# Designs tried in a protein design run: peptides against a protein of PDB entry 1EBD. Part 119

Target 1, 138 residues: chain A of PDB entry 1EBD
Amino acid sequence: KASYEGKVAAEAIAGHPSAVDYVAIPAVVFSDPECASVGYFEQQAKDEGIDVIAAKFPFAANGRALALNDTDGFLKLVVRKEDGVIIGAQIIGPNASDMIAELGLAIEAGMTAEDIALTIHAHPTLGEIAMEAAEVAL

## One batch from the design tools (peptide; made by RFdiffusion4, then SolubleMPNN)

Design b2_p30_2_s3 (from b2_p30_2, 16 letters changed)
Fold by OpenDDE base, seed 3:
Structure b2_p30_2_s3 (fold): chain B 138 residues (1-138), chain A 30 residues (1-30)
Amino acid sequence: as target 1 above (138 residues)
Amino acid sequence: MSRLEIFEENREKAREERERREEEEELEEE
């Protein structure tokens, strides 16, 4: 956050069009398992009156997580029900800190759960869990 | 402004910036 605010301030001072203020700021906790979040939590969306689908997929069902013997946790997508747009994501599990970037990009680009579900992910990878959670949201 | 309204505004600005760059590149090739 502070580094981003410093960059935006520097760009504004330099006369560049004020950098697009990214709203999907990732939050990461480097615990074991790692925790990452971007965009809305399910409860935040509900408190704002947004009708959402919370699609959850466990790492215990991911082929790469099984091969690594690191299967604790899940990925959750928060999807706006009216149009299928991804508005938030949470990951608890292996590589959550890196994997959250794909979902941050998806939120900022206005992608749907269908866009992620139709994207071919390399097999076997931890990243396939995003595709699996997106399929649950359909 | 809701968080979603800010996301929508940001996507629009990013698209406009891309279109401007594409137009500038086309003018430099002529």
Scores: peptide ipSAE 0.018, ipTM 0.389, DockQ to the pose 0.067
Fold by OpenDDE base, seed 4:
Structure b2_p30_2_s3 (fold): chain B 138 residues (1-138), chain A 30 residues (1-30)
Amino acid sequence: as target 1 above (138 residues)
Amino acid sequence: MSRLEIFEENREKAREERERREEEEELEEE
């Protein structure tokens, strides 16, 4: 957030039109396992009266995680039931800090779970877990 | 709808949802 706001301010000072227009701010904890989140948590969405699907896929079922022997945790997508739009994501597990960026992009773009499910991910990668979780939400 | 039309509609809904949340947060801080 602050870095992005600083960029917008710098662009404004330089005489370029710029605005702070973000939907999702990523949060990362560099623990073992790593934790990352962007957009709504399932409970936040429910507290706001949004009917959601919480689609969860475990790293224990991811081919790359198995190959690395690092299978702790999961990816969770928070998907609005009405239209399938992704409104949040949480990752606990390997490479969570980097993988959250794909989901941040998806939320910012107003993508659906179907949009991610139909995106070909490289095999085998940890990133495939986003596609797998999206398929759970369909 | 085409995939592009769906994407554009979803993008607008995501912005509207953000604006709503920001307004709610501002009201809770007052």
Scores: peptide ipSAE 0.018, ipTM 0.328, DockQ to the pose 0.120
Fold by OpenDDE base, seed 2:
Structure b2_p30_2_s3 (fold): chain B 138 residues (1-138), chain A 30 residues (1-30)
Amino acid sequence: as target 1 above (138 residues)
Amino acid sequence: MSRLEIFEENREKAREERERREEEEELEEE
């Protein structure tokens, strides 16, 4: 937030067109387990009248999380039902603070759950959980 | 505007900006 606000302010001062207000601002809590969120929560989307799929995949089913003995939590994708566009994500678990960046990029680029599901993730990684959650949304 | 409408508008603006730059590059090559 503060770094982005500083960049937008600097660009505005430099006479560049007002940077598009990116709404996919990540929120991170560096707890154990880590918590990260970007875009909509499922309830926020419902409160705005958006029909959504909440696709959830647990770290207990991720091969890398098992190998690390760090399997607490899950990834949740919030996907608009009409077109499959990803509009939010939440991660509770190992490396959530870094993993949220992929999903922030996906939201800002207008990607679908299919786009992530068809993207090859390296094996074995924690990041595969994004692909697995995207497959659940199909 | 909902948060989603803002995201959609942002994606459209970013697409239009890419298309404009591609057209400008094509005109400079001619």
Scores: peptide ipSAE 0.020, ipTM 0.394, DockQ to the pose 0.054
Fold by OpenDDE base, seed 1:
Structure b2_p30_2_s3 (fold): chain B 138 residues (1-138), chain A 30 residues (1-30)
Amino acid sequence: as target 1 above (138 residues)
Amino acid sequence: MSRLEIFEENREKAREERERREEEEELEEE
């Protein structure tokens, strides 16, 4: 948040038009395991009357997480049922603090679960869990 | 305004800002 606001302020001072996006602000807790979130939680979407799919995939099924012996947690996508658009994501597990950036980008771009599912992720990586969770949402 | 409405507005603003920059770059090249 503060870093982004600082960048927008610098761009505005330089005379460049810049929009402040406050919507897809990532929240990260550098705990063990790490926790990261962007956009809607499933319950927040439901409380606002948004019909959602909560697609969850565990790190225990991820090849890189198994190789690292760090398999605690999961990735969850919150997907709007009407059009398949990703409106939120949560990660609990290894490298969650960095991995949330892909999902923040996907939300800002208005991407669907299909867009992520059709994106080839490097093998074996922790990042493949985003693709696997997206496939669950289809 | 729901959080989703804000997402939609921000995506629209980001698109409009990109289109404006592309138009400005085209005008500077001419």
Scores: peptide ipSAE 0.019, ipTM 0.393, DockQ to the pose 0.048

Design b2_p30_4_s1 (from b2_p30_4, 18 letters changed)
Fold by OpenDDE base, seed 4:
Structure b2_p30_4_s1 (fold): chain B 138 residues (1-138), chain A 30 residues (1-30)
Amino acid sequence: as target 1 above (138 residues)
Amino acid sequence: SERERRRRELRELMEKHREEIEKANALFGK
């Protein structure tokens, strides 16, 4: 957030048209396992009156995580029930800090769980877990 | 496009709740 806002400010000072137009801001904790989040948490959405599906998939069921012997944690998608739009995501597990970028892109683009489910993910990869969680939400 | 429509709607939603979302993210992992 600070980096993005700083870039916008610098461009404005330089006379370039720019705007702070982000939808969702990611948060990352570089722990073991890593933690990453973007958009709504499940309970936060519920507290605000949004009817959601929380689709969770464990790294213990991910082929790459098994091959790496690093299977702790999960990915959770927060999906609005009325239209399937992704409004949040949380990842606890291997490479969460990098994997959150796919979900950030999906949220910024107004994508649905179906959009991710229909995106080809290489096998076996950690990122494949996003597709699996999206399929749970269908 | 349909995606652009959904994106506009999500922007409105996120803007309405931006501060609360940022607070929740700040607590995550701590």
Scores: peptide ipSAE 0.144, ipTM 0.666, DockQ to the pose 0.719; fails the geometry check
Fold by OpenDDE base, seed 3:
Structure b2_p30_4_s1 (fold): chain B 138 residues (1-138), chain A 30 residues (1-30)
Amino acid sequence: as target 1 above (138 residues)
Amino acid sequence: SERERRRRELRELMEKHREEIEKANALFGK
């Protein structure tokens, strides 16, 4: 299963047919800091004529990031303005490779920024940054 | 449900632009 999903993802990213019907495919760079993305980039959405809100929140303002002394980077949500639906997300910072899964799930489920903003995140966690960015988009 | 409707609409949008989306993700993931 894992190897199959990896192959499907690699083929999809390469522009080949995929047997898996994902809405968006995540991408991760395991650098320091880590980088992760899913769905639309802001400029990509704009180039395609989608009116978006790009909501950004820094790890420097996140309690867990401060406690870990790892505050570089940010989370960005790309939100369709007309209905508040999340269509993309980018994370540069601590644990980005794992944190992108929440936002991938949100996109696959057709969630809005409000859905994330109203979801209580444990405190203090890195994941709270998604809630904070969602609030910015409201 | 409204959530399912929004999901379908987003899926259609993503499929329309799949090549560009996947290309962007591939470049970002390098």
Scores: peptide ipSAE 0.020, ipTM 0.384, DockQ to the pose 0.619
Fold by OpenDDE base, seed 2:
Structure b2_p30_4_s1 (fold): chain B 138 residues (1-138), chain A 30 residues (1-30)
Amino acid sequence: as target 1 above (138 residues)
Amino acid sequence: SERERRRRELRELMEKHREEIEKANALFGK
């Protein structure tokens, strides 16, 4: 029911300690639904000449989201085609502000969509959607 | 390791495009 195009002031969740070099910094908008992003957007990657798979999975197909009666939105993984490495993620939906952490970790670690797909996620959880999106990218 | 190699390569990529990524994130939140 909610529009995905509404925007509020974005917040960088993580600090920038001088001693640590981060690969990607998450941004969150605490709207309804919440919006969270880390790394590349799909169009940004394309504009920069990176061949990507944009793997999208809706909360409407997530068991926990259904149980919560909160099924608006989706998770999108931006995966480099050449090697399957995750280079970005966007989440619009319930608990997006917290769920983005898994994908941020994956990006920082240089993980692939396969790594996420082969990681067992508790069932039923909202976080399971990351595994589903990763499977789409395979 | 293979993961360490991927991580280094991704760091280089992200650093190369840091400004553009930050602009995209800013736009995302506006």
Scores: peptide ipSAE 0.189, ipTM 0.696, DockQ to the pose 0.415; fails the geometry check
Fold by OpenDDE base, seed 1:
Structure b2_p30_4_s1 (fold): chain B 138 residues (1-138), chain A 30 residues (1-30)
Amino acid sequence: as target 1 above (138 residues)
Amino acid sequence: SERERRRRELRELMEKHREEIEKANALFGK
């Protein structure tokens, strides 16, 4: 777990065009399990003096992950405490490389944890873990 | 809108993060 979190922090950051000022750029490592990150890590936010809530939800508690017998890892949302705005997300686990897109969209749009929590996710899906983590942040 | 305001604030907040990304990209390109 800790090793993969370190991998996400250091590896597989894609370039971006200067003409388009994206808020957050995803990083994806196509390992087993997959690793994906967008925006701030918890420690990065803390180092910059941002008071954050780190909302973590394990795949071991996700219905689809259980059904697939692929329950390693977690999703973490990094949420600014003052207003609930999502400023980062990390996923270690099944389909992380695709699931990070929802969180990238949320960050780019200036969404809050509540926005994700109130978004209906199909059941049972791996993507529900984003909603679950968002609920933890509330 | 409220979302637009939050987006602007977040954009400013993430400038340091962007810098880290650019540095990493530079390293990966070598």
Scores: peptide ipSAE 0.208, ipTM 0.658, DockQ to the pose 0.273; fails the geometry check

Design b2_p30_6_s1 (from b2_p30_6, 17 letters changed)
Fold by OpenDDE base, seed 4:
Parts: sequence; C-alpha cells; structure tokens
Structure b2_p30_6_s1 (fold): chain B 138 residues (1-138), chain A 30 residues (1-30)
Amino acid sequence: as target 1 above (138 residues)
Amino acid sequence: MKLPKPREELSEEEIKRRLEAMRIVFEEIK
C-alpha cells in the first residue's frame, strides 16, 4: 500500500496523471495455512453488478501439495464473464503469500483466464494450481 | 527416511470462515 501510494504521488508531482488502484493491492495473512487476496472478492463483484465466474481448485488435487503433505485449502479466481478477464483471486494454502504475486500481475495486465491456462507452469509446483483454476474458468 | 506425520485437514467451513475474516479486515483498512 504505502509504496504504491508513494509511486502515485511521485508521478503526480512529475506532472503525470496517476490514480490509486486498490484492486491490485495484495493482502496477506501469515497464518497456517496462509491466506492471500488480490482484486475483487466474488461477492464484492456481484454487489457492484459485475457478472462473474468463481473458479476454484483445491490443493488436495495439486501434485506438489500432495508431495509436501500440505493439501489444505484452495485457489479461487474471480473472472468477469463478459470477456474472461481476471478481476480477483484468493488463496488459502501453502505458499499463498508468494503465489498471490502472479495473480496480482495478471490482474494489473488485464489478463484472461485463458492467458493463465495457456501459460506453462513447472511440474510439480504449487503454482500449477493457478493454471488449473484458470482451466476451470474456461 | 521419516514419513511426514499425518496433518489434520481444515474443514471447508473453517476455510470459508478464514476467508470471510480476511475480507472483513481488508474492508476495515480500505
């Protein structure tokens, strides 16, 4: 938050119009399991009148999570139905705090679920769960 | 090689509760 707000302020001082987009600011809770979120929650999108698909994939089906014996939780993508654009993501599970960064980048870049589904993820990794959830959204 | 000890899995209800708690916290700081 503070670093992003500082960049916006610096750009404004330099004569470049910039706005604070709070949608792209990640939030993390370092619990066991970890919790992370970026962008819209499913209900928040619905309350704003956005028609969304909520695509969920469990860590219990992820090969790396199984190998680590740490299979609690899931990844959820919030995808706008009109154009397939990812507008939010939530992760509860192993390495959620680091994995949320990929999805934050995807949201900022205006990527679709198809873009993530077609991105090759290394096997076996926890990161594959983003690809699997994106495939669910197609 | 020691096998990892069995870990108790969180219920879907507890996972949903944690997500909702996280949502509330984020709404409070925005």
Scores: peptide ipSAE 0.018, ipTM 0.433, DockQ to the pose 0.021
Fold by OpenDDE base, seed 3:
Structure b2_p30_6_s1 (fold): chain B 138 residues (1-138), chain A 30 residues (1-30)
Amino acid sequence: as target 1 above (138 residues)
Amino acid sequence: MKLPKPREELSEEEIKRRLEAMRIVFEEIK
């Protein structure tokens, strides 16, 4: 039972077309499981007419999450279909509040799903889930 | 462009509004 009673550090979800200037501001809920987001949500991108791939990978398939017995949730990448550029990411699961920073950096740098898929992550780590989700987007 | 700095003080009402908005969105993506 996810308790949303956690303290939120929500940085500004600004409404409407000024959203592009705020794409790289992370939003975090320190609940159990933790929730974190940066950039576009899938539906937000679709509403703006952006053709996207939503790539999802579960913590239940992550080796570190299994070893920790903490396998609830997933990582979702929102990838622009035209050029493979990552425009958003959401994480529900262990260490989401810290892991969102890698994806925030990727979005700010204009990286592609291929860039993350080709980045070697230490094994076994929770961070490998970003690489696995990026491979799903290819 | 520099991203706006986190606002030093959010009202309790604004914090509650953002909490609820995030909750709804995360339930939708599950």
Scores: peptide ipSAE 0.023, ipTM 0.459, DockQ to the pose 0.050
Fold by OpenDDE base, seed 1:
Structure b2_p30_6_s1 (fold): chain B 138 residues (1-138), chain A 30 residues (1-30)
Amino acid sequence: as target 1 above (138 residues)
Amino acid sequence: MKLPKPREELSEEEIKRRLEAMRIVFEEIK
């Protein structure tokens, strides 16, 4: 079994040196399945005293993932309970490296789980799993 | 179009282990 040494490409979006503390620096592991994260992990948020909802949706329930026979993994949203703001996201699954960008944008824009849940995603797509996970957080 | 072959399913535990490994790496880089 080929141990694919997942080249950890931390694509730190080298934002220009402007003093904006970008909360949403994406990180990707190009493994099979891919792993991607942006913002807070659930445990990091808890350790900082942030009360969070961890909303998970599996690729096994995603119509596109089923059609592709690639259903390993899940999307996890880390949502601040006080205001419903998305503060982190993790994806393990197909196309995680690209799908994390939507969630990075949402975090930087200060969007809520409701904002994502109410965003129409094309069906069937892998990306609609973000909408499904957001609905779990409501 | 040939249907893709069945993939080996990852256990929930293996998925959690990969997620945790990723978390540790990202915490070390930050």
Scores: peptide ipSAE 0.019, ipTM 0.438, DockQ to the pose 0.025
Fold by OpenDDE base, seed 5:
Structure b2_p30_6_s1 (fold): chain B 138 residues (1-138), chain A 30 residues (1-30)
Amino acid sequence: as target 1 above (138 residues)
Amino acid sequence: MKLPKPREELSEEEIKRRLEAMRIVFEEIK
């Protein structure tokens, strides 16, 4: 049932030229399931010579996704190996368009996978998947 | 290596071009 046919929406576009950190600009595709991204993709980081860990966690293993009977997709963190800093995130799954905001904030703040892994998320929530993916990166 | 922080003045058109490039890559992240 997963399809990638939604309109790409841009955040941080004010309709005029502005000073922006491109790495922190989220993009969303309102498909079913939703798709969202912020920062680097794994291949983009590799092409720039950044050594990364790609940590992936499936919604099929998330307690809230199971309870909702909506378990398609995953969250992926792109983590710099040198220091564990999160430099990108992608989500395909339920509520991806809203869930990407936490990871956008984490990237802009220069947080590590450990910072997210040690952050208590409410149980059971879809948002716990960010914590679970961060644990995979450790 | 420091986290890249490309803080630059971007036009709306430039942001749209970058988002389109990101969309193409998104098709392949799975």
Scores: peptide ipSAE 0.021, ipTM 0.515, DockQ to the pose 0.113

Design b2_p30_6_s2 (from b2_p30_6, 16 letters changed)
Fold by OpenDDE base, seed 3:
Structure b2_p30_6_s2 (fold): chain B 138 residues (1-138), chain A 30 residues (1-30)
Amino acid sequence: as target 1 above (138 residues)
Amino acid sequence: MRLPKPREELSEEEIARRLEGLRIVMEDIR
């Protein structure tokens, strides 16, 4: 049973906030499994009238996660349908707290799911799950 | 791409919203 007593670490890089300025600030819960988020949640995007694709890939299909015997959870990308731009990501699983940084960078850069899907990730790594989830969004 | 902004702490309310969002997503864990 996951202990919800995970310490929340939230760091914000914010100046004078527009609502957009806080989107790419990560939130992390150091639970078992770890939880991390950056940008929009799927429902949050929908509530704001953004048409999105929620692309999900499970750690149970990741070669490194299998080798570690730590396959609980998934990565979810929230992709704007109009232009394929990544506007949010959630990770629940091994090393989520560190892996969220790649997706935070992608969101800040205005990258698409295609940009991530075409980025070669080292094999076998947990990070490959970002590429796999991006392929699901295409 | 945008310019980096000064570091600020997230509000308690923003942290709470994100935690609730993560909690909902965790329900998909089988």
Scores: peptide ipSAE 0.027, ipTM 0.497, DockQ to the pose 0.056
Fold by OpenDDE base, seed 2:
Structure b2_p30_6_s2 (fold): chain B 138 residues (1-138), chain A 30 residues (1-30)
Amino acid sequence: as target 1 above (138 residues)
Amino acid sequence: MRLPKPREELSEEEIARRLEGLRIVMEDIR
């Protein structure tokens, strides 16, 4: 948040139009396991009257997580039912702090769960869990 | 297409509380 707000302020001072958009600002807690979030939480979306699908996929079903013996947690996608657009994501698990960036990009671009599900992820990677969670949302 | 801004911007503290809540739940499953 602070770095993004600082960038927006610097761009505004430089005469470039920039707006603070908190929808795609990631938040990270460097705990064990790591926690990361971007966009809407499921309950937040519901409280705003957005009909959502909450698609979860566990790290225990990810080949890379198994190989690392680090299988705690899950990825959750928050998908708007009307159009399949990803509006939020939460990750608890290995490398959540870096993995949230793909989902932040997807949200900022207005991508759907189908767009992620059809994106080929390298095997075996932790990042495949985003594809798997997107498939659950279909 | 950009998503509409949330009606209420989540504070950094509120986001941290939600993430910590998720962490605690995961620890209880261990």
Scores: peptide ipSAE 0.027, ipTM 0.468, DockQ to the pose 0.067
Fold by OpenDDE base, seed 5:
Structure b2_p30_6_s2 (fold): chain B 138 residues (1-138), chain A 30 residues (1-30)
Amino acid sequence: as target 1 above (138 residues)
Amino acid sequence: MRLPKPREELSEEEIARRLEGLRIVMEDIR
């Protein structure tokens, strides 16, 4: 039973006055399961008039999550339909706080769902779920 | 087309607002 009583840790990377790309700033809630997000939420993108695909893959279908008996939650990719570019990601599940970094990098780099789907992830890993969610977006 | 990259310094207040917004949204994410 997900107890969302996690402390919101703002990693305020109050890094130097560098022009911060607001789309690539991760946010994490250290709950059980953990929650993490980077970039657009699906509804936020829709409210801004961006046509998106929300591709969701559950941890219950991830081989490592099954082996760990920790299968609560999912990964969601928010993909722009026009060009397949990943513009947001949300993770609720095991290791979400660390796994969001890959997706933050992908968004900052302007990668597509195809780029992630074609990236070989180690098997079995929790990170493999990003590849699976990207395949759903194709 | 690359999404607009607003290059602004995040104030502590803006970070706090975003985190609260995230928390609220995540409670309803399905």
Scores: peptide ipSAE 0.020, ipTM 0.465, DockQ to the pose 0.094; fails the geometry check
Fold by OpenDDE base, seed 4:
Structure b2_p30_6_s2 (fold): chain B 138 residues (1-138), chain A 30 residues (1-30)
Amino acid sequence: as target 1 above (138 residues)
Amino acid sequence: MRLPKPREELSEEEIARRLEGLRIVMEDIR
């Protein structure tokens, strides 16, 4: 948030057109396991009257996580039922702090769970868990 | 359609609340 708002302010001072328009702000806890979130939590969406699917995939089923012997946690997608649009994501597990950026991009771009499910991820990678969770949402 | 946000502007307090929620979940999986 602050760095993005600072960049927009700097561009405005320089006489460039700029606007702060963001859909989601990532939040990260650099613990073991790492925790990251972007967009809605499932309960926040429900409290706002958004009908959602919460799709989860565990790191215990991810080939790279198994190879690293770091299989704690999961990825959760929060998907709007009406149109399949991803409105939030939570990751608890290895490399969550970096993997949240893909999901932040997906949310900002208005992508669906199908868009992520149909995106080829390298195998085996930790990031492949996003594709697996998206498939659960279908 | 404009995509929903948890709030029009995400405050630092809301970020802190989310991080605390994630921390609690992390403790449950340790």
Scores: peptide ipSAE 0.029, ipTM 0.505, DockQ to the pose 0.083

Design b2_p30_6_s3 (from b2_p30_6, 16 letters changed)
Fold by OpenDDE base, seed 2:
Structure b2_p30_6_s3 (fold): chain B 138 residues (1-138), chain A 30 residues (1-30)
Amino acid sequence: as target 1 above (138 residues)
Amino acid sequence: MKLPKPREELSDEEIERRLEGMRIVFEDIR
């Protein structure tokens, strides 16, 4: 947030059109396990009257997480039911702070769960959990 | 070779509680 707001302010001072999009701003807690979020939470979307699918996939089912012996947590996608657009994501688990960037990009680009599900992820990686959660949302 | 530190496996319920706590904090910051 603060760095993004600082960039927006700098761009505004420079005479460039800039807007603060809080939906695309990731939030991270560097705890053990790490916690990361971007866009809507499931309850937040519901409170705003958005009909959503919350697709959850556990790190315990991810081959890389198993190989690392670090299987705590999950990835959750918040997908708008009307059009399949990803509007939020939360990750609790290994490398959550870096993995949230893919989902931040997907939300900013207006991508669907199908777009992520059809994206080839390298095997075995923690990032495959995004593809798996997207498949759950279909 | 350092043995991996035994991590306490967090229950799904504890993870969801942490997620809810994170939501409250992040909604207040946004």
Scores: peptide ipSAE 0.038, ipTM 0.560, DockQ to the pose 0.022
Fold by OpenDDE base, seed 5:
Structure b2_p30_6_s3 (fold): chain B 138 residues (1-138), chain A 30 residues (1-30)
Amino acid sequence: as target 1 above (138 residues)
Amino acid sequence: MKLPKPREELSDEEIERRLEGMRIVFEDIR
């Protein structure tokens, strides 16, 4: 937050209009399991009248998580039904703090669940869970 | 050799409770 606000302020001072978009700012809690979020929560989107799909995939079904014996939690994608655009993501589980960056990029780029589902992820990785959750949203 | 205590398996309910807790915290920070 503070570093991003500082960047936006610096850009504004330099004569480049930039809006502070807090929607795409990731938030991370380095607990066990780790927790990360970017964009809309499902309930937040519903409260704003956005019709969403909440696509959830568990780490218990991820081959890398099984191999690590760290299968607690899930990835959740919040997908706008109108156009399939990813507007939020939450991760509770292994490496959530780093994995949220892919989803932050996807949200900033206006990507759809289809874009993520069609992106080849390395096997076996924790990152495959993003692809699997995106497939659930289709 | 004490086996490491099994990681406390989180129930689905506990996981969803943590997610809701995060929502509240993250919405208040923004």
Scores: peptide ipSAE 0.143, ipTM 0.627, DockQ to the pose 0.021; fails the geometry check
Fold by OpenDDE base, seed 3:
Structure b2_p30_6_s3 (fold): chain B 138 residues (1-138), chain A 30 residues (1-30)
Amino acid sequence: as target 1 above (138 residues)
Amino acid sequence: MKLPKPREELSDEEIERRLEGMRIVFEDIR
């Protein structure tokens, strides 16, 4: 965020058109467990009148998280019901700060929960939790 | 070998509280 805002400010000073898309800017807290978010929170989408599905999958059901003995938390997808488009994601758990980038890319590309559910993730990885949460949203 | 620090197990309620805190901070910076 701060680095991106610094780039936008530099571009604005240089007279270039620059817009901050705050929807796709990730927010990260480097706590234990890590917390990460991109796009809409479930309640924010509801407050704006967007009909959403909130799909959660726990790290306690992820094979890599079990092998690491690091199973606290979950991934949540916020999916628009009308078209299945992913509009937000939150992760609390192992590697959340890095894993949020995949979901940020999905939101920027206008991908659906089906697109992620059909994407093959390596086994066993923490990243498989995104695929599992996407399947819950179908 | 670093001794494993005892991990505090977070309740689902504490997890949702942290997410809400992140939301508030993120919206205030917009």
Scores: peptide ipSAE 0.165, ipTM 0.641, DockQ to the pose 0.023
Fold by OpenDDE base, seed 4:
Structure b2_p30_6_s3 (fold): chain B 138 residues (1-138), chain A 30 residues (1-30)
Amino acid sequence: as target 1 above (138 residues)
Amino acid sequence: MKLPKPREELSDEEIERRLEGMRIVFEDIR
């Protein structure tokens, strides 16, 4: 938040139009397990009248999480049904604080669940769970 | 030295409650 707001302020001072998009700002809690979110929560999207798919994939089914013996939690994608665009993501589990950046990029770029599902992720990695959750949304 | 007890696996319900708690906190900050 603060770093992004500082950048927007600097761009405005330089005479460039810039806006603060709070939807694309990641939020992280360094708890155990870690929690991270970017964009819409499922209920928030519903409250705004957006028809969404909530696609969930568990770390218990992720090969890297199994190898680390850290399988608590899941990744959830919030996907707009009309066009398949990712509008939010939540992660609870191992390395959630770093993994949320991929999904933040996807939301900012207007990517679909199909775009993520078709992106090759290295095996076995924790990041592979984003691809698996995207496949659930198809 | 007692080994730390094996971490109990968090139930899906407990994890969803943590997500909801996080939502509330982040909405209050926005």
Scores: peptide ipSAE 0.164, ipTM 0.637, DockQ to the pose 0.021

